# Peptides against a protein of PDB entry 5OOQ, part 211

Target 1, 227 residues: chain A of PDB entry 5OOQ
Amino acid sequence: YREDVRQVVTHPANALSFLQPGRLVEISVNGKDNYGWGAVVDFAKRINKRNPSAVYTDHESYIVNVVVNTMYIDSPVNLLKPFNPTLPEGIRPAEEGEKSICAVIPITLDSIKSIGNLRLYMPKDIRASGQKETVGKSLREVNRRFPDGIPVLDPVKNMKIEDEDFLKLMKKIDVLNTKLSSNPLTNSMRLEELYGKYSRKHDLHEDMKQLKRKISESQAVIQLDDL

## One batch from the design tools (peptide; made by RFdiffusion4, then SolubleMPNN)

Design b2_p30_2_s2 (from b2_p30_2, 12 letters changed)
Fold by OpenDDE base, seed 3:
Structure b2_p30_2_s2 (fold): chain B 227 residues (1-227), chain A 30 residues (1-30)
Amino acid sequence: as target 1 above (227 residues)
Amino acid sequence: DYDAFEIEEDLLSEEELAIQRELVAEQLAR
């Protein structure tokens, strides 16, 4: 059930509006490499210049650049390619007893474990010398202030996910957490239907184009009224 | 005195949703 919730939360239709610069996200790459909480720099639609016809799943169709402070110090960070989520061999979080450094890594939406209800104030130029380390200090301070964990966005209250099947899923999870015997196995089949509905209802590309046009039109109207 | 972060408590308003959508549009326009 938690994975089902994660799939809905990290879907582009839901997640992208909450991936503002400085947004905290919990990062797990390939289900193995846990970097902990990082800060969003930016995101972009994934484009394969070598194969423009490449089709990605919804969760792999965007690249999110994040600052982490848990990168193993001897990781080949110089081999990191911007907007390439296929990380070079040796890129990994520091293990116990190892030293860590700050790095900007590109990840997919599928690598987001949780979206936090916190945003850092980000430097204007994160690529400038020392700026990643500044964000790293901020991340350490956040972790210090929230020893019981960073608050996670509520999918319903905060993210406004109002899909009926999702709401039913959330209710079932709540019932399970209260140890009320509801049969957990029947719900996995309905999540695929939910996911299919999200994919069909949101042509994200067209919605984004329409939104961009509306913003441009509104700005143009404001400029005309100020003239 | 290290105010390097903000908790977004009032994510419930239509106005905030509009701001978030605008931010997405700006990020995708780049």
Scores: peptide ipSAE 0.235, ipTM 0.749, DockQ to the pose 0.087; fails the geometry check
Fold by OpenDDE base, seed 5:
Structure b2_p30_2_s2 (fold): chain B 227 residues (1-227), chain A 30 residues (1-30)
Amino acid sequence: as target 1 above (227 residues)
Amino acid sequence: DYDAFEIEEDLLSEEELAIQRELVAEQLAR
């Protein structure tokens, strides 16, 4: 259930408007590397220079650069490439008892576990010496101030996700969370169906928007050529 | 030590949301 909500929340149509510099996001890479809460630096549409024809899923179509303070100290951070979410071997969070450092890592939207309702003031140049560590200190302070966890954006109240299928999904989840009596497997299947419907509708809507944009751009070009 | 953060109860004004949408649109056009 949480995964289905996450898929909708982290969809570009919903997430990108909330990935301002300093936005706190909870990061999990490849479902195993948990970096905890990091701060957004920036994001960009993913472009493969080697294969310009590469097609990415919606959740892989953008790269988000984030500051984390949980990078393992001996990770080969010098091998990190900006806007390349394929992380080098050895890039991982510190385990218990290991020392950590601050790093900027490129992630996909699919690596966002949650979006926080907190925003840090970010240094103007995060790449300057010592600036990542400053953000790292701020992250530690935030974690200290919120021992029960950083507040997460409400998808409906805060993110204003008003899709009917999503609202139905949320209602179902709420009912399940309150009653705990329903078969989790049956509910999961229903949630997947709802997400599937949402995704299809959203894809069509985005396609229509893109088509309208292309038409408008084409008309604009024609008007420019006629001028 | 830079330790400034803001808790956003009202996250984005409609104006801020519009700016972000424009930014996304610009990135999509590149």
Scores: peptide ipSAE 0.019, ipTM 0.553, DockQ to the pose 0.073
Fold by OpenDDE base, seed 2:
Structure b2_p30_2_s2 (fold): chain B 227 residues (1-227), chain A 30 residues (1-30)
Amino acid sequence: as target 1 above (227 residues)
Amino acid sequence: DYDAFEIEEDLLSEEELAIQRELVAEQLAR
């Protein structure tokens, strides 16, 4: 059920509006490499220049660049290619006892475990020397302030996912937290239907452009409030 | 003195939330 929720939450139709610069996201690459909480730099539609006809799943159709502070120090970070979510061999989080460094890694939506209810103020040029380390310090501070975990966006209350099938799923999960009896298969089928609905109705590319504009507007609003 | 980036809880910006909600609503309505 948690995976089902994750699939809905990380679908482009739901996730992209919450992937503003500085958004905290919990990262797990390939289901095994847990980088912990990172900060979103930006996102873009996945384009394969070598194979323009490449078809990606919805969850693989966008690349999210994120700052992590848990990269293994001896990882070949110099081999990282911007907007290429296929990470080079050896790119991994630091294990216990290993030293870590800050890095910007490109991930797919499928690598997002959770979307946090927090945003960091991001440097204008994250690729400038020292900037990712600054974000890394901020991530450490966030973890310090939230020892019980970074608050996750509520899919219904915060993300306003109001799809009936999803709401039913959430209700079932709530009931299951008390009673483990709900059929996971039924929920997964409903999720597939939900994804089918989103996939068929949305030009994700155009949606991304609109989202980027609105994200920029939101940032402007934040700047106005800071002012 | 950590030049801590201002940690903003999304819940604190009603305007930003409104924009996000609008975006989500637009996506769901399509």
Scores: peptide ipSAE 0.022, ipTM 0.529, DockQ to the pose 0.084; fails the geometry check
Fold by OpenDDE base, seed 4:
Structure b2_p30_2_s2 (fold): chain B 227 residues (1-227), chain A 30 residues (1-30)
Amino acid sequence: as target 1 above (227 residues)
Amino acid sequence: DYDAFEIEEDLLSEEELAIQRELVAEQLAR
């Protein structure tokens, strides 16, 4: 269901109007390379000059240029070709413990995991020296301000997707989320918190029981000495 | 550091929204 929503949200008909400069988008390339939240620079219709007859899927028919601040420092960013979403080998996000840099990467709509309900003010010339790093700092600041995650655009309320089938899908997801929130597993986490509190109460009760036993044993010993 | 801001409600014209709705409907009908 989440993928179904993603497919609708990232379709050109829905997504393009929300890909203004500075729009935050969550990026996952080829389902494996997670760059996290980046900022949209611009987008263009994908044109293959070498093969004008090339037909792309709807989700691959546009190229979105995005600033990311999670590019692995040793990635061959110099091999990035403008308006070519086929990324060179070695272009990847930094892993834990690796250093990252800011880069502008061309992606397809299919590489958008989510569209944020936030925009950054973008420099006039993002390709100028130091401007990508400025955006990178802004992205870090946004992540700092939203530790629980960047707000995602509501497909219905914000994007105004009013298709009946989509609304039905969203309703189903809402019901499932409500069921998941009511799910014994969330209740089991709440039960685990409750059991954690209960276990702490039980440990306290056992500690109190042990303390009462020790006090009773100590009192019994004192009574034996007074006999 | 550049400021982040929330999207204002009127980002798209009604005409643009109508076009998008039609395209989405076509996609969902496939």
Scores: peptide ipSAE 0.021, ipTM 0.564, DockQ to the pose 0.071; fails the geometry check

Design b2_p30_2_s3 (from b2_p30_2, 14 letters changed)
Fold by OpenDDE base, seed 3:
Structure b2_p30_2_s3 (fold): chain B 227 residues (1-227), chain A 30 residues (1-30)
Amino acid sequence: as target 1 above (227 residues)
Amino acid sequence: EYDEFEIDYSLLSEEEKKFQEELLEEQLKR
């Protein structure tokens, strides 16, 4: 059920408006590589130049560039390609006892475990020398300040996800949390169905276009103020 | 003390803002 909530939260229609530069997100790549909390640099719609007809799932349709401070030091970070979420072999978080470095990695929305309620002040040029490390320091400071965990955005209160099907999902989760005796498998199937309905009801393409426009407009205004 | 991060208060209710501020203050005192 937590996964089902995650699916809704990380859906482009919901997540993109909260993926401002500096937004903290908890990152898990391929459900295995946990990078912990990172900071959003930017995001873009995933475009396959080689195969323009490529159809991505909603959660794979956007690439989010994030700064992490948990990259294994010997990871081949030089092989990272911007906007390519297929990470090279060897790109992984540092394990216990291993040294880590800061890196910008491209991830999909599906790799976002949680969206935090914190936003870092991001350097204007994250590619500049030392800027990643600055963000890394900020991330460490955040983790220090929030030993019990970074506050996660509330899907309803903060993200304003008011979709009826989602609300029903949340209610079901609450009921299931209270009723430990219900078969988790049966509940998972129902949640998938609800998510499917949610996905179908939202013309995500139009919503995304509108959102992208708003984001672009906001970014343009910010750039104008910086001139 | 360059606050390298901020709570996105725009997304929070006044109650949640207060809660987050309190949480932050408590953590800063540690």
Scores: peptide ipSAE 0.160, ipTM 0.728, DockQ to the pose 0.177; fails the geometry check
Fold by OpenDDE base, seed 5:
Structure b2_p30_2_s3 (fold): chain B 227 residues (1-227), chain A 30 residues (1-30)
Amino acid sequence: as target 1 above (227 residues)
Amino acid sequence: EYDEFEIDYSLLSEEEKKFQEELLEEQLKR
C-alpha cells in the first residue's frame, strides 16, 4: 500500500511541482541504497543524446539532482556523470561506523521515497567549494530538530491529489492501518485505473508491468514473513 | 523561521499549520 501511494506521489504529474530547490526528499536508490533525507538542487527532463527517440517510463523520465550528506567517504564520486542516474559501482551510502561526505547525485523520481514539507535555503552555486558541506550541515540540523522524523507532505491536503480512486485508496489504507485484512490485489487494480489518467497508453502499460512485478515481489516478501 | 530551513506553509491547511507550529515549538524547547 505504501508503494502504491509512492507511485502516485512520485509521478511527474504530481511530484515535479514540489521539487523546488531546497525541498527535502527521502532517497532510496535501487531499493537498497538508503541515503536518507537530501535536498533538491534542480531537475530536468531526461534526454538521451545517443538515442533521442528513447522512451522512458514516467518515473524514469526526469533526473533530480539532490545533495546528500550520507555518501560513503571512499565512494568514487569523481566518476559521477552529470545527469546520468546510472550510478557507478561503489557509489553508496555510508554504513554504520563509516565516515560520510556530502555529494550531489542524480536520481530518478523512482528513487524518491517521500517528499518532505521542509525546504532548505540553498546556496546560489552548489558546485562551488564548500557549498555542499553547508547544505550538509543544514541537513544535520534539520534531523536534530526533528528527531521523530521530518514531516512528509500529505498527498491530499498538501499536494492536492484529488483523484477519486486515489482518495478511495487512501481511505482504504487508513482502514487497513486499523484492520489487517485488506487484499493488496484490489489496491493494484485501483492504481492501474489511476495511472490510466496520467500516462499515455504505452507508458501506462510499462508502468503497470513494473507495478505488477513490484506488487508481486512485495507479496512474496509478506508471504515469506508470514511463513 | 529558521536561518537554515523553512516550513512550506503555503501548502498547509490552517489546522495542519497549527499542528506543525506546535510541533516545532516543542522541538525547540528540547
Scores: peptide ipSAE 0.287, ipTM 0.741, DockQ to the pose 0.183; fails the geometry check
Fold by OpenDDE base, seed 4:
Structure b2_p30_2_s3 (fold): chain B 227 residues (1-227), chain A 30 residues (1-30)
Amino acid sequence: as target 1 above (227 residues)
Amino acid sequence: EYDEFEIDYSLLSEEEKKFQEELLEEQLKR
């Protein structure tokens, strides 16, 4: 059901209103190339000048330019075309142990895994020398500030998606999550894992209330991943 | 230190806004 939610969230009717410059989005290209969280530069309707009659699916009908800081350093970034979401061969995220650079890549809405509730202050001219790297630093800072994950927009509460079928889907997911959360053993294991992660990074005594809430939210996300 | 990012509080309920503000304050005290 997670994919179903993603399809609705990333539909142009829902997503475009939240793709302001600087909006953080989690990027996965072709289901295999995970760039992590990037920042939206802009978006445009996809136009094929060679074939004006080309018909695209809703999720492929827009091109979103995003800054990522996880591009493999030896990728042929010079071959990137701002309005071509078909990425050249060799364009990929850096693997563990590889060096990465900042790059602006054109993606489709279908390459958005999630939309965050954070917005970076973007330079006026991202194509100017050094500006991508500035955004890259901001992305690193965000990840530092949110070690437990960047807050994702709630499709209903935040994005105000009111489609009846979608609401039914969300209700089904909630029911399933409740069933999964009702297993004491699973809940205890997940809670211990989350507490363990937090205890290593933060003094839990000062942030106990916030931690409890974040743990609950994280558990909900994990449970959704199991659906 | 100038925050290079912002939370879109306009999308949040008052309770969520308060929570995010508290979280941010705690992070800044560290």
Scores: peptide ipSAE 0.337, ipTM 0.808, DockQ to the pose 0.122; fails the geometry check
Fold by OpenDDE base, seed 1:
Structure b2_p30_2_s3 (fold): chain B 227 residues (1-227), chain A 30 residues (1-30)
Amino acid sequence: as target 1 above (227 residues)
Amino acid sequence: EYDEFEIDYSLLSEEEKKFQEELLEEQLKR
């Protein structure tokens, strides 16, 4: 279900309006290269100059340029091509014990794991000397300020995603999360209430609010892995 | 040192805004 949520959140219709310069996004490339939180520089519709008739999936149809501060120092960053999300071999995040550098990488929407509710104040010219490093310092500061994690945008409350199927998905997640809570009696009562309110948009929003609180309070990320 | 980043409060309810502010304050005390 987490992946389903991610697919909706990162869809162009939902994500692009929240990819302002400086917006923090959590980056995972090819499902294996986790760069952590980076800052959005800009985005553009993907155009293939070699094949103008190329059709991309919705999640691959835009290129997002992001600053990361976790690039492996010996990565061939000089081979990075602007607006080309197909990263050269060897481009990867630093592992434990390795040194990292700041880099701007082009990614697709599909490489966004989450969208944060923080924005950095970005320099006007990120390609100018020292500017990437400045952003890198800001990213380190953010991570220092939020050791328990950067606040993620709520898809319903913050991003205002009101797609019916998505709301149904969120309701299912809420029900399952409630069921996994430690109090069976409370869970049973809440489950009945949730099912009774299934068709009510307002009630669903309230339920989502409660879920968000619970997630924030309980670090219940581990419990959600079972969903 | 809020000159480096900002929370987008325009996306938050008043309750959520308060929560985020409290969270930030707690983090600053560490």
Scores: peptide ipSAE 0.318, ipTM 0.806, DockQ to the pose 0.141

Design b2_p30_2_s4 (from b2_p30_2, 13 letters changed)
Fold by OpenDDE base, seed 2:
Structure b2_p30_2_s4 (fold): chain B 227 residues (1-227), chain A 30 residues (1-30)
Amino acid sequence: as target 1 above (227 residues)
Amino acid sequence: EYDEFEIDYELLSEEEAKIQEELVKRQLER
């Protein structure tokens, strides 16, 4: 159920307006490399210089640069390519007992597990020496202050996702969370159906989706310029 | 020593609002 919500929340039409500098996001790369909560630096539309005609999925069409403080110390961070979300081999989070460092990594929207309802004040020049470490300290402090987890943006109340099918999905999730005794399979099928309807509706209303995306992008850009 | 950082918090609850107000107050006192 969380995945269905995540797909909607991390869609460019919904997510981009909330990816302001300093926005906390929970990061999982390739479904296995969990970096925990990081801070957004910026984002850009994904452009393939070698193949300008390359078409990406919606969730892979943007690159988000994020500061993480959980990078394994011996990771080949020097091999990181700006605006390339395909991370080099060996780029991974530190395991228990390993030392970590701060790094800026490029990720896709699909690598966002959650969007936090919290923003850090970001240094103007994150690439300057010591600046990412400052953000790293802030991330540690945030984690300390929120031992039960960083608050997540409410898709309806905060993100203003008002699609009827999505609202129905959310209501069903709430009911399921309260009625954990109901058959998970039946409930899962219903949620999948609702997500399918939502997805199809948005596919059919591509113009509305594009408009929403443009609005979100515009809002995000304005906020970036104000920082 | 807690590294003091400024946070922007979209308030979901009154409790969160209080936390934010306290943080803002601390920032203004610097």
Scores: peptide ipSAE 0.034, ipTM 0.474, DockQ to the pose 0.175; fails the geometry check
Fold by OpenDDE base, seed 3:
Structure b2_p30_2_s4 (fold): chain B 227 residues (1-227), chain A 30 residues (1-30)
Amino acid sequence: as target 1 above (227 residues)
Amino acid sequence: EYDEFEIDYELLSEEEAKIQEELVKRQLER
């Protein structure tokens, strides 16, 4: 059930409007490399210049650049390619007892575990020397202030996901969390069906175009307020 | 010296909230 919710939350139609610069996101790459909470720098539609006909899944169709402060110090960060979410071998989070550094890594939406209800003030030039380390300090401070965990965006209350099938899914999850007694296997098939119905009801492509326009407009407004 | 990083706790600016409300409203009217 948690994975089904994650799939809906991290879908471009829902997630992109909340991936403003400084937005906190919890990162897990390939289901193994947990970087913890990072800060969004920016995002872009994934374009393969070598294969323009490449079709990506919805969750792999965008690249999100994020600052993490948990990169293993001896990781080959110089081999990181901008806008390439296929990370070089050796790029990994620091293990217990290892030293970490700050890095900007490109990830897909599928690598987002959670979207936080917090946004950091981001330097204008995050790629300038020392700026990612400043963000890294901010991330440490946030983790210190929220020892019980960083608050996550509520899909319904905060993200305003009002799809009936999704709401039914959320209600079922709540009931299951309260009623520990029901067999988890029978309920998983119903969740996949509900997600399938959600994806079919929404013309996700048109919704994404409208969302991109609105994101651009909102970013322009934020830039005007920072000025 | 803890540099007080201004963490903006506001989820959506009032304007972003209005945009979301309008999007949701349009989705409900379809």
Scores: peptide ipSAE 0.038, ipTM 0.566, DockQ to the pose 0.066
Fold by OpenDDE base, seed 5:
Structure b2_p30_2_s4 (fold): chain B 227 residues (1-227), chain A 30 residues (1-30)
Amino acid sequence: as target 1 above (227 residues)
Amino acid sequence: EYDEFEIDYELLSEEEAKIQEELVKRQLER
């Protein structure tokens, strides 16, 4: 059930509007590499330059750049490529007793475990010397200030996910938190139906973004012609 | 109107971060 909620929350139709610069997100890469809470730098639609016809799942269709402060110190961070979520070998979080450094890593939406109800004021140039470390220190301070955990966005109250099937899922989870009796298999079929609805919404949202971009580009061209 | 509870948090300066780290260390030594 938690995974089902995560799938809905991290769907582009829901998540992208909450991935502003500085938004805290809890990061788990490949289900094993837990980086903890990081801060969003930016995001972009995933484009495969080598295979422009590549079709990605909804959860893999966007790349989110995030600052983490838990990168293993000996990780080959110099091999990281912006907007490439295929991380080089050796890129991993520090284990207990290992030293960590700050890094910007590109992740997919599928690597987001939770979206926090907290946003940092990010530096203008995160790539400038020392800026990642500053964000890293802020992340440590945030963790210190929230010993019981960083508050997570409420999918209904904060994210305004009003899908009836999702609301039913949430109710089931609430009931299960009280009574562990419901079959996970019935939820998977409903999730596919939800994905179909969200996919359609995402397509419309992307169309709107493209339209806004075209308008902005047209305005920029007009400004260039007036110069 | 759902009251969007959003916490805006300023980035700590390096100096502030050092001060906080020192404060935390002192608290642990108590």
Scores: peptide ipSAE 0.043, ipTM 0.427, DockQ to the pose 0.063
Fold by OpenDDE base, seed 1:
Structure b2_p30_2_s4 (fold): chain B 227 residues (1-227), chain A 30 residues (1-30)
Amino acid sequence: as target 1 above (227 residues)
Amino acid sequence: EYDEFEIDYELLSEEEAKIQEELVKRQLER
């Protein structure tokens, strides 16, 4: 059920409006490489210049650039390609006892484990010398302030996901969490069916276009207010 | 001197924001 919730939360129709610069996200790449909490720099629609006809899944259709402070120091970060979520070999988080550095990595929405209810102030030019390290210090401070974990966005209260099937799923999870001391509800409708229904009910392409327009309009308004 | 990086807690709910700020304050005072 947690994976099921994650699939809905990280869907472009839901996630993109909460991926503002500085938004904290918990990062797991390929289900193996856990970078912990990072800060969003920006995001863009994934475009394959070599194969314009390439079709990506919804969760792989966007690239999110994130600052992490857990990159292994000897990782070949110079081989990172902007907006290429296929990470070079050797790009990994530091293990226990290893030194880490700050890096900007491109990830897909599928690599987001959780979206935090917290946003950092981001430098205007994250690529400038020392700016990533500043964000890295902020991330350390956040982790210090939240020893029990960084608050996660509530999908219903904060993200305003109002899909009936999703609400039913959330209720089931709550019931299961309260009943985990008792018999597992065997009638788990496989979330694949619920997500399948969710994805079919939402013309995700149109919803994404509308959301992208709203985001662009909001960014334009912010830029106008800064003028 | 910890440069207080102003962490902008954009808490989507003002009430949730106040609760979290209070929780953070209590954690910092411990």
Scores: peptide ipSAE 0.040, ipTM 0.493, DockQ to the pose 0.131

